# Peptides against a protein of PDB entry 1ZZD: the designs that were tried, part 133

Target 1, 109 residues: chain A of PDB entry 1ZZD
Amino acid sequence: FQVVNPYLLRDLVDLGIWDEGMKQYLITQNGSIQGLPNVPQELKDLYKTVWEISQKTIINMAADRSVYIDQSHSLNLFLRAPTMGKLTSMHFYGWKKGLKTGMYYLRTQ

## One batch from the design tools (peptide; made by RFdiffusion4, then SolubleMPNN)

Design b2_p30_8_s4 (from b2_p30_8, 12 letters changed)
Fold by OpenDDE base, seed 3:
Structure b2_p30_8_s4 (fold): chain B 109 residues (1-109), chain A 30 residues (1-30)
Amino acid sequence: as target 1 above (109 residues)
Amino acid sequence: SEEELERRLKEIEELKEKLEKTEDYSILDE
């Protein structure tokens, strides 16, 4: 289970803002840094991705796949105009859907 | 800052509690 993209981790360390608090934040945010005020916008933009598929659909697909494998595929989600509520909902929805593995990485549109 | 981060974490935890209670995921359809 990895919530923090290794490249993102590197970037955060390089910025000198990596600590336990940041780690917990990222876990809670499923890897998203979009809401962090102390992160440069350019870094936020780097980890943005446009995706048209509904987040719920993606989670459902992942959950469906997990039925047939021992470990769920890493779940990568993309958000449009993410809010804390949406991020949290995605996390819990995935969990409630029975994903064997948590969200690997979350990108924002 | 660390204080800002902690504040945001608290906000998220509050949201989690609410979501666990209601289990309304309609926001994912947006």
Scores: peptide ipSAE 0.045, ipTM 0.321, DockQ to the pose 0.333
Fold by OpenDDE base, seed 5:
Structure b2_p30_8_s4 (fold): chain B 109 residues (1-109), chain A 30 residues (1-30)
Amino acid sequence: as target 1 above (109 residues)
Amino acid sequence: SEEELERRLKEIEELKEKLEKTEDYSILDE
C-alpha cells in the first residue's frame, strides 16, 4: 500500500525538503504532514489524510453520492479511536442525511 | 457475554434518546 500521496511527494520535492528522513517520518505518521513546521499551511490543508477528515464530512459526501447510486454501493468509514457515542452519532446522522444503506465497513487504526 | 451485550445495548439506547432531544452531532467533528 502507498503511504505517501504522489502529489504530496511532488510538492515536497519542489520545496526541497524531501529526503530519506522525511520519508521515514511520513511512514511513522501514516502520511500526515500536519506536524511539520517547515510546510506551508496551504499544503497542510490540501493534504489531510482520511484520519484527519471529520466523520461528518465523510458522511455528507456519502449522502450526496447516494442520491445517484444504487443500493449495492456501501459506506466506508475510517475511525482512529471509535467510541460508542461516536458510532451511535454516525448512524443517526447518516440516517438523518438520507443514506440508503447502513454502515458496511468500519476501519480502525 | 450476554450480560455485556445487554449493557452495550442499554448504552446505545440512552445515547439515541440524548441525540433525539439535542440533535447535536458535533461529536462527529472530533
Scores: peptide ipSAE 0.044, ipTM 0.396, DockQ to the pose 0.833
Fold by OpenDDE base, seed 4:
Structure b2_p30_8_s4 (fold): chain B 109 residues (1-109), chain A 30 residues (1-30)
Amino acid sequence: as target 1 above (109 residues)
Amino acid sequence: SEEELERRLKEIEELKEKLEKTEDYSILDE
């Protein structure tokens, strides 16, 4: 799988901080740049990974898509540290938001 | 485990169906 977003790669190169060490760091961090002190906050905000986005936001986006598509789509939830409580709350929140189907896929880091 | 999570997902779906039938949405406020 592609760990580094191609546009992020470009920006890191432009910043002059891309090297083999950075590459290995990103691999270990699953593409996250949030922990890098030498990256501007604006860039961090721009390139949040699926693991760094609020699950609530992801569900909201999925619910919004479900209104405009003809075919049912699967919702992929990404959790760094899944708990039963969080899983339950996310499912019910999605249901409350009117997702057409119960096709929920859980991905864990 | 993944198996436990899958079981939990199924239980949640069943609970959703029951709540919809009874129109009891209080669990959403938890």
Scores: peptide ipSAE 0.032, ipTM 0.365, DockQ to the pose 0.112
Fold by OpenDDE base, seed 1:
Structure b2_p30_8_s4 (fold): chain B 109 residues (1-109), chain A 30 residues (1-30)
Amino acid sequence: as target 1 above (109 residues)
Amino acid sequence: SEEELERRLKEIEELKEKLEKTEDYSILDE
């Protein structure tokens, strides 16, 4: 699976801050770089909103980190226009990816 | 509403063990 937006990955590599720690951080933060002090504000603005991240990518990252947290943490999902169909797909996709326990929390824009 | 959707999420969680579904997940990329 793809961990982060390929353009963001490029930018982080160019900044020289990409490593395994950064990868794990982004997984736990669902791709958000807003909390990183060593990232220029311009880059934060470019990748500012969680709404720019595919929900599938978020689920993939959650599935990856769940290996370490034993499904103890909830999954936070952000949707612009949530529908029942999308919610159903999210749940089943997450379930198939190993998110069999824990709760999903919905946030809307 | 968001509250209604959250309730639906919980309902789906409860049904995970009872259901096996094959579907197109491309909607998640929208």
Scores: peptide ipSAE 0.041, ipTM 0.415, DockQ to the pose 0.349

